Peptides against a protein of PDB entry 4AID. Designs and how they scored, part 152

Target 1, 242 residues: chain A of PDB entry 4AID
Amino acid sequence: FDIKRKTIEWGGKTLVLETGRIARQADGAVLATMGETVVLATAVFAKSQKPGQDFFPLTVNYQEKTFAAGKIPGGFFKREGRPSEKETLVSRLIDRPIRPLFVKGFKNEVQVVVTVLQHDLENDPDILGMVAASAALCLSGAPFMGPIGAARVGWVDGAYVLNPTLDEMKESKMDLVVAGTADAVMMVESEIQELSEEIVLGGVNFAHQQMQAVIDAIIDLAEHAAKEPFAFEPEDTDAIKA

## One batch from the design tools (peptide; made by RFdiffusion4, then SolubleMPNN)

Design b2_p23_5_s4 (from b2_p23_5, 8 letters changed)
Fold by OpenDDE base, seed 1:
Structure b2_p23_5_s4 (fold): chain B 242 residues (1-242), chain A 23 residues (1-23)
Amino acid sequence: as target 1 above (242 residues)
Amino acid sequence: MEPAIENPSFTEEDVEEAAAYIA
C-alpha cells in the first residue's frame, strides 16, 4: 500500500486527509478525519462519453451507512434505500460548488460518494465531506479545476467561529456554509438569526480565508498522490459557429 | 439510462475495510 497522508491544524482541530488504503479501485479515494469524525470520499469517472450525451452527468451522494450505527447519531432509524433529509441536503452542498469546476464540454459520467464512517458528536461530517470530495476529485485525474475548500462559520458572542461544534451551534446566531476555490467563493448557504448583511458578508470572507489552509493541504496531497490527468480536449464548439 | 460507470464508487469490501480501520 502506498499510503499518503496530509495533516494540518484547522480551527483548533486536527484535519487528516489520507489516500491509498481504502477504495483503491476508485479514480480518487480519500479518508478524511476531523476530531473523531471520519468520512470516506470516492470519485469515479467514465473514460468515455455516452453516445448522444447532451448534459454533464454528475452524481453526488452523501450517505451515513448502517455499518456506522452507534457511531452516527440517529443511525438506528435509517431504513435502507431512501436518503434522509440531511443526506439529501449535504449531497447538494457538495454538488453545487464542484459542478461548475469541471472543464466545459466534459460529459463523461462522474460519481462522487461520501460515506460517513464515524461521528464524534462535535464535528459535523458535512464540511468534512465537502473537503474529502474535493480531495478525491483532485486525486482522480478527472478534468476538475479544484480544489474547493469549505467551512462552516458561526456567530457566537459577537465573534466568528470556524466550524463550531454542535454545542457552540446552539448559541450561534449564524449557520453559514461556504465553499470556494483559492480565488473565488462558489457557494454560500446560510441560516441567520437577526444579523446584519455586513456580518454575513464578513462571515463569507472569514470562511474563504480560513479554507485556504485546506485548499493548500489538498494541493500538497495531490502533488504527491494524484493520478495522471485524464487527457480531455473539449470539442472546439467555436468552430461550429463559423 | 444505463450507468456508464461499471464499478460502484464504493463497494461492500470498502465498507468492511473502512469499518476495520476505525474500529
Scores: peptide ipSAE 0.100, ipTM 0.710, DockQ to the pose 0.250
Fold by OpenDDE base, seed 2:
Structure b2_p23_5_s4 (fold): chain B 242 residues (1-242), chain A 23 residues (1-23)
Amino acid sequence: as target 1 above (242 residues)
Amino acid sequence: MEPAIENPSFTEEDVEEAAAYIA
């Protein structure tokens, strides 16, 4: 096993990104840990386009499986086979920022799967899942122009809080999820209570600044563990305008 | 090399099940 690991301190918590142990048959696979919350992200892509493929076939699947040893809160007997509302929402939160970063004209099938393996009841797996999916794609060799970072921002006692715990979020006047590249914000999702637009915009900027450490950590991991880039030449779209 | 996670709440079987999603 060629195991590569990157560890950073992020918002007062240890973030670990590991590759090379689990799911080695994937194009990219990352075991990500924040606190005691653990996710496995896998990225797989087809090496050819299907005949007559007109759109980019990206599928993102986030899953919170109740493993026998893990207390995942909210384990109502979901009927096997349909994602929860949370799983559906988080799958979209991951999809939205990554989809536009694939090279234009790439229409090979891409599957991103994020599986929650452990939940500490403090760190929500959604942000960790976004980070892990970004890392797995950067390791895969797919024509993905990432990484993305992600952050949750709370507003507690008149201050921004990076990735508040589930308990701190009960006192927060803001639930702001931001995803972006080093250079740009790609996605914002927000629930706010009686806050000014100035505070919300300041929260977006705070999130984008704080996610740079995660972006840098993914880049460092990719420099040591990424597969060779898949040889993809975009069709010269200038030739179609003639 | 020590595992990234000491005493994870998931088993090898759980990891194999998670890995089956990429097949």
Scores: peptide ipSAE 0.029, ipTM 0.529, DockQ to the pose 0.071
Fold by OpenDDE base, seed 5:
Structure b2_p23_5_s4 (fold): chain B 242 residues (1-242), chain A 23 residues (1-23)
Amino acid sequence: as target 1 above (242 residues)
Amino acid sequence: MEPAIENPSFTEEDVEEAAAYIA
């Protein structure tokens, strides 16, 4: 197996992005680890557009398998469950920042699947899932203008905290999830308890600064492991308006 | 209509391999 791995220290935790071991049939596949939380992100895209496809058919599916609540005992990988509320919310959280980064006019089917494989009860797999999905897309050869980074920001004891633990989050006055590119914030979701707009904006800036290390890590991984870019020429839809 | 994506994002084997890797 041609296994490529990128490891960084991020927010006082080790982030590992690995490809080439698992899900090699996918266009992109990344095993991402932060602490003892582990996710598998896969990206698959159709090599042709369906006849009559008029919208971009991106599907993002985040899944927390019951086996992720500990070391995987021989628990059923049941594909057949309706997504939980959390799974639905996190699927949208991943979808929102990546959807606008596809090349305009690309209408081939894209499926991103993020599967939580392990959860350490400290590191939420949502942020890790966003990072892994970004990495998997960058490796896939899909016409995706990523990477995105992501970060959660807490406000604990009058300071910003990068990717607070689930226990630190109980004391946090902010749950701020930010996703963005190197150049732009693409998405903000926030739950805030009586904080000033200045603190919130400072949190967005803090998140965007802190995610650059992740963006750089994905780029470095992609330089060593990305597939050849899919040859896609956007149809000149602007020529019809002249 | 045939699925436009023929290859699954992951298989059960990939999950078992992942499980074995994490264990």
Scores: peptide ipSAE 0.119, ipTM 0.738, DockQ to the pose 0.256
Fold by OpenDDE base, seed 3:
Structure b2_p23_5_s4 (fold): chain B 242 residues (1-242), chain A 23 residues (1-23)
Amino acid sequence: as target 1 above (242 residues)
Amino acid sequence: MEPAIENPSFTEEDVEEAAAYIA
């Protein structure tokens, strides 16, 4: 297998992005690791638009799988159950920043699936899932104008903390999730406990600065492992205004 | 309507391969 791996130090933790081992039939697939939290992100897109498709059919599914004792029970693929509140929330957190980055007029079906394979109970897989989804899309050849980075920012003992652990988050006065491109913040989601707007804005800037290393890591991975770009020319929508 | 995506984003085999890799 042609396995490509990018490793960076990020917030005092090792972030690993790997492709080429798993889910090779996907357009893009990334195994992402931070601490002992592991996620698999896959991106698949249709090579044609459905007749009469009027909207961009992007689906994002974040799934937390409890693997008991290193065995995936057969039938794991269809949780007949409704997604948890967390799974629904994180699916939206991933969807929000990536959706606007697809080339205008692209209406081929796109499916992004993020599966939590392992959870260390310290590193929340949501940020890792956002990063992995971004990487998988950049590898896929889909007309995606990423990458995005993502970061969680805490406020602990009067300082910003990048991707606080679940234990550090108990002491944090801020839960700030930011996603963006190299050039722009695309999404902010925040829960704030009596902090000034200045501290919150500083947190957004801190997040955007800290995610650059992740963006660069995804770009480097994509330069070595991306599929050929899907030949998509948006129909010149200006011609229909005549 | 047939799914426009013929292949799933991942299969049971991919998840088993992934789980075996992290184990």
Scores: peptide ipSAE 0.043, ipTM 0.694, DockQ to the pose 0.264

Design b2_p23_6_s1 (from b2_p23_6, 18 letters changed)
Fold by OpenDDE base, seed 4:
Structure b2_p23_6_s1 (fold): chain B 242 residues (1-242), chain A 23 residues (1-23)
Amino acid sequence: as target 1 above (242 residues)
Amino acid sequence: MERMERLQKELEEIRRKAAKKRE
């Protein structure tokens, strides 16, 4: 087993990114852990375009599978059925920042699946899922121009809090999710309770600054574990219009 | 344009370094 692992301290918590143990049949697969929350991200891409494919066929599926037999309140068997509202929202949160980072003209099918394996009830798997999906894509060899980082920012007792716990979020006046590259913010989603625009913008900047450590961690992992880049040349018609 | 091209080159370099570490 060629297992590669990167560990960083991030917001006072240990973030672990691991590859090579699970889902080796995927193009990229990353097991990400923060606290006791664990997610598996897998990236698979087709090696050819379908005939008549006119658009980029990216599918992102986030799934909270209750493998943890004890800690999810409200243990209704989510039958393999309609995604929950949360699963739908988080799938979109992952999709939004990654979709524009694929090479223009790439129209091969891409499937990203994020599966929550464990939930500690403190660390929300959404941010961890975004990070894991980014890492899995970077490892896959797909023509993806990541990594992205992600962060949640709270506002508690007049300060920014990186990835606040679910309990800290009850006291937070802000739920700000940011995703971006090293150079740019790609996505912002926010719920705010009567905060100034200055505090919110400061929160976006704080998130973007704090996610750099995650971006660097994904880069370090990719330097050791990434597959060869898929040989893709966009057709001249899809050349980036200057 | 320049940022995206730079990021792509960086990713390609990362992947090339990863490949060379496997040889």
Scores: peptide ipSAE 0.015, ipTM 0.458, DockQ to the pose 0.818
Fold by OpenDDE base, seed 3:
Structure b2_p23_6_s1 (fold): chain B 242 residues (1-242), chain A 23 residues (1-23)
Amino acid sequence: as target 1 above (242 residues)
Amino acid sequence: MERMERLQKELEEIRRKAAKKRE
């Protein structure tokens, strides 16, 4: 196996991005680890457009299936079939920042699957899943103008906290999830308790600054492990409106 | 289709192996 690995210290935790060991039949596949939380992201894209395809068919599927449940509080075997509310929400959190970064006119089917392999009960797999999905897309050769980074920001004891633990989040006055490129914030989701707009904006800036190390780590991994870019020439569909 | 089915099967096997290591 040609295994490529990038390791960084990020928010006082070790982030590991690994490719080449598993899911090699995907276009991109990344095993991401933070603490003892482990996710596998896979990206697969069709090499042709379906006849009559009029929209971009991106599907993102985040899954916290039962084998991670040995460490998930409330350990009921979720019946196979319907995504939980959390899985649906996190699938959207991953979808939102990546969808606009595909080359305009690309309408080949893209499937991103994020699977939680392990949960440590400290590090939420959602942020790790966003990072892993970004990395898997960058490795895939799909016409994706990433990477994105992602970060959660808390406000604990009058300070910003990068990727607070689930226990630290109980004391946090802010749950701020930010995703972006090197140059731009692409998505903000926030739940805020009695904080000023200045603190929130400062949190967005803090998140965007802190995610640069992750973006750089994905780029470094891609330089060593990315597939050849898929040759895609967008049809100039804007010329038909003239 | 077949490629995604093979990927899904591998993911299920990874899941099954990870579950057994926790028992």
Scores: peptide ipSAE 0.025, ipTM 0.608, DockQ to the pose 0.023
Fold by OpenDDE base, seed 5:
Structure b2_p23_6_s1 (fold): chain B 242 residues (1-242), chain A 23 residues (1-23)
Amino acid sequence: as target 1 above (242 residues)
Amino acid sequence: MERMERLQKELEEIRRKAAKKRE
């Protein structure tokens, strides 16, 4: 097995991105670990467009099903069933920043699946899932103009905290999730308690700065493990408007 | 279709193995 691994220190925690061990039949597959939280992201895309496909068929599925050894808060026995509210929300958090980064005119089916394999009850798998999904897409050969990074920012004791633990988040006046590229913020989601706009904007900038290390780690992994880019020539949609 | 079905089956198996390690 040709296993490639990238390890970085990120916010005082070790982030590991690994490919080549699991889900090798996917276009991209990344096992991401932070603390004892482990996620598997897989990206699969169709090699042809369906006849009459008029929209980009991207599906993102985040799943925290009963595989995490930790007590997922509220997570005893989710049977085969409808996504939880959390799973639905995190699926959207992953979808939002990646959707606009696909090459315009690409209408092949893309499926991103993020599966939580382990949860340590400290490190939330949502951010890790965003990072893993980005990495899996970059490895896939899909016409994805990533990577994205992601970060959660807290405000604890008058300071920004990168990826606060679930316990630190209880004391945090901010839950700020940011995703972006090297050059741009693509998504912000925030819950804020009585903080100035200046602190919030500073949090977005802090997140964007801190995610660069993750972006660089994904690039380094992709340089060593990415598939050949899928040859996609967008139809010149400007020629149809003439 | 077949490739996605294989991936889903592997994910289900990984899931099943992880669940059995907790029993």
Scores: peptide ipSAE 0.026, ipTM 0.593, DockQ to the pose 0.023; fails the geometry check
Fold by OpenDDE base, seed 2:
Structure b2_p23_6_s1 (fold): chain B 242 residues (1-242), chain A 23 residues (1-23)
Amino acid sequence: as target 1 above (242 residues)
Amino acid sequence: MERMERLQKELEEIRRKAAKKRE
């Protein structure tokens, strides 16, 4: 089995990105680990557009499987079929920064699935899921202008904390999730308790700086493991609006 | 878009201020 792995130290934790072990039928598949939290991201895209397709059919599905539920806080036995509020929220957090990065005019069906395989009760699988989804898309050959990085930033004892643990988050005055490319911030979500705008903006900058190591790790993995780029020529749709 | 563009400008200003403090 041709297994490729990238390992980095990130915020005092080991991040591992692995491909080639599981889900080989996907266009891209990445097993991501931070601490003992483990996620599988898969990317699949159609090789043709459906007749009459007028919008970009991207579906992102974040799932926490029931076998991991013994370690998932608030793990009500998810009745098979409806995403939880958390799964719906995290699916949107992954969708928002990746959707704009597809080549304009690409309308082939794309499905991204992120599955939580293990949870350590310290490292939230949402950030790890964002990173894994980005990596899986970069490996897939889809016309995706990634990678994105992602980071959570806390404010604990008057300092920024990268990817705070669930326990550190109880003491944090900020829950700031940022996603972006090497060059740009693509998404910010924030819950803030009585902090100045300057501290929040500093947190976004901190997140964007800290995610560069993840972006570089995804690029390094892709240089070794990416499929050939899918041959897609965008129809010059801008010529019709002139 | 407008909120993100404002945030990006503010971040660029913070980065510019931080760079000037390192000189």
Scores: peptide ipSAE 0.012, ipTM 0.469, DockQ to the pose 0.025

Design b2_p23_6_s2 (from b2_p23_6, 16 letters changed)
Fold by OpenDDE base, seed 3:
Structure b2_p23_6_s2 (fold): chain B 242 residues (1-242), chain A 23 residues (1-23)
Amino acid sequence: as target 1 above (242 residues)
Amino acid sequence: MERLKKRQEELIEIQRKAAERRA
């Protein structure tokens, strides 16, 4: 196997992005690891548009498989076939920042699947899933104008904490999830307890600054492992300027 | 084909140069 790997230190944890070992039939496939939490992201896109397709058919499915569920708090018995509330929320969390980054007029079917393979009970797989999905899309050759980075920010003992552990989050007055490109914040989702707007805005800026290392890591991986860009010609010439 | 590839390469290069300025 031609395995490409990028490793960085990120928020005092080792982030590993790996491609080329599994899911080679996908357009893009990335194993992402942070601590002992492991996710697989796969991106697949249709090479043609369906007749009469009027919207962009992107589907994002985040899944915590039953083999990993024995290591996931509260994951004891997901009934086969329906996403949990968490899986539904995280699927939307991944979808929101990536959807606007596709080239306008691209209406080929795109499927992103993020599968939790292992959970360490410290590192939540949602942020890792966002990063892995971004990386898989950048490797795929789809007309995706990423990468995105993502970060969770906590507020613990009067300081910002990058990607707090599940235990640190119990003491956190902030659960702030940010996703963005190198140049822009694309999505903010926040739960906040009695914090000033200044602290929250500072948290968004902190997240965007801290995710740059992840964006750079995805770019470095893509430079070594990305497929050739898919031959797509939008009907509208203005679609390339977005 | 060539224009989209070129634009994607340009965006990657802009991002790379932005990273180098932050290091």
Scores: peptide ipSAE 0.032, ipTM 0.624, DockQ to the pose 0.074
Fold by OpenDDE base, seed 2:
Structure b2_p23_6_s2 (fold): chain B 242 residues (1-242), chain A 23 residues (1-23)
Amino acid sequence: as target 1 above (242 residues)
Amino acid sequence: MERLKKRQEELIEIQRKAAERRA
């Protein structure tokens, strides 16, 4: 096995990004761990465009395995095959920041699958899933202008908290999820309890600063493990409108 | 220069060229 691993300390927790052990049939595959929460992200892309493809066919599927979900309070019996509300929401959270970062005119099928393998009941798999998906895409050779980082920010006892635990989130006046590149914020999702706009904007800035370590970790992993970039040049689609 | 940064620069240049051809 040619296993590559990057480990960083992030918000007082160990983040591990690993590739080369699992899902070798994917274009990119990353096993990500934070605490005892473990996710597998896989990225697969078609090497050709379908005839008549008019939109970018990106699919993102976040899934929690039944044994991991059975520890989550309110684990609805996942009827085999239908996403839960949480899985649908997290799939959208992953999709939103990555979709704009594909090269314009790339219309090959892309499938990102994030599977929760383990949940520690402290670290939410959503942020870890966003990070893992970003890393898997960067390793894949797809024309993706990532990486993205992601962070959750809480407001607990009058301070910003990076990736609060599920218990700390009960005391938090803010649930702020941010995703971005090194240079830009790409997505913000927020639930706020009676906080000033200044505190919220400060939370976005805090998130963007804190995610740089993750972006750098993905870059370091990609330097050692990324596939050759897929040879893609966008067709001059303006020549078809004439 | 980091391999991924080089690839990002290449992708930015591809996008720039594609935008120039549309103008």
Scores: peptide ipSAE 0.026, ipTM 0.601, DockQ to the pose 0.067
Fold by OpenDDE base, seed 1:
Structure b2_p23_6_s2 (fold): chain B 242 residues (1-242), chain A 23 residues (1-23)
Amino acid sequence: as target 1 above (242 residues)
Amino acid sequence: MERLKKRQEELIEIQRKAAERRA
């Protein structure tokens, strides 16, 4: 197995990005670990466009499988066949920042699947899933202008906290999820309890600064493990309809 | 850094050419 691994310290925790061991049938596949939370991200893209395809067919599916349910709050009560509210929300959190980073005119089907394999009850797999999805896309050869980083920011005892634990989040006046590139913020999602706009904007900036280490880690992994870029040029007809 | 940067530059250039063909 040609296993490539990148390890960094991030917010006082060990982040590990690994490829080459599992999901070899995917265009990109990353096993990401933070603490004892573990996710698998896979990216698959079609090598041709469907006839008459008029939109970019990106699908993102975040899932917390039943074998991890013994470590996932509420995992035992999943009715077979429908995503939970959390799974639906996290799928959107991953979709929003990655969708605009595909090359315009690329209308081949893209599927991103993030699977929670283990949960430690401290590190939320949503942020880890965003990071893993970004890494899997960068490895795939798809015309994706990533990587993105992601971070959660809390406000605890009058300070910003990077990726607060589930217990620290109970004391937090802010749940701020940010995703971005090296150069730009792409997505903000926030739940805020009576905080000033200045504190919230400072939290966005803090998140964007802290995610640079993750972006650099994805770049380093991609330099060692990325597939050859897919040969794609937009057709002139696809340029006229947008 | 060079390979991924080069690929990003190539993708930016593809997007620029596609935008110029729309104008």
Scores: peptide ipSAE 0.022, ipTM 0.584, DockQ to the pose 0.050
Fold by OpenDDE base, seed 4:
Structure b2_p23_6_s2 (fold): chain B 242 residues (1-242), chain A 23 residues (1-23)
Amino acid sequence: as target 1 above (242 residues)
Amino acid sequence: MERLKKRQEELIEIQRKAAERRA
């Protein structure tokens, strides 16, 4: 196995991004770990467009598997096949920032699957899943203009907290999830309790600053482990429909 | 920084060319 690993300290926790051991049949695959929370992201893309494909067929599936469910809060017996509300929400959180970063005119099928393998009950796998999905896409050779970073920001005792634990979140007046590139914020999702707009905007800026280390870690991993870029040129056919 | 940056630059250039062909 040609295993590549990047490790960084991030918000007082060790973030590990690993590739080359698991899911080698995917175009990109990343095992991401923070604390004892572990996710596997896989990216697969079709090497051709389907005839008559008129939209970009991106599918993002976040899954908290039942073997991890003994440690997942609210893990009711998921009937095999229907995503939970959480899985649906997190799938959208991953989809939103990545979808606009594909090269325009690319209409090959893309599937991103994030699987929670372990949950430590401290570190939420959603942020880790966003990071892992970004990394897997950057490794895949797909025409993806990532990476994205992601961060959760809390407000505890009058300070910003990067990726608060589930216990710290009980004391937090803010649940702010931010995703972005090195240069731009792509997505904000927030639940806020009686905080000023200034604190919230400061939280977005804090998140964007703190995710740079993750973006750099994905870049470093991709430099060592990414596949050759898929040879794609957009067909001029999208010029006719504008 | 070089390989991924190069790929991003290539992708930006592909997008730029695609936008210029629409204009």
Scores: peptide ipSAE 0.025, ipTM 0.601, DockQ to the pose 0.069

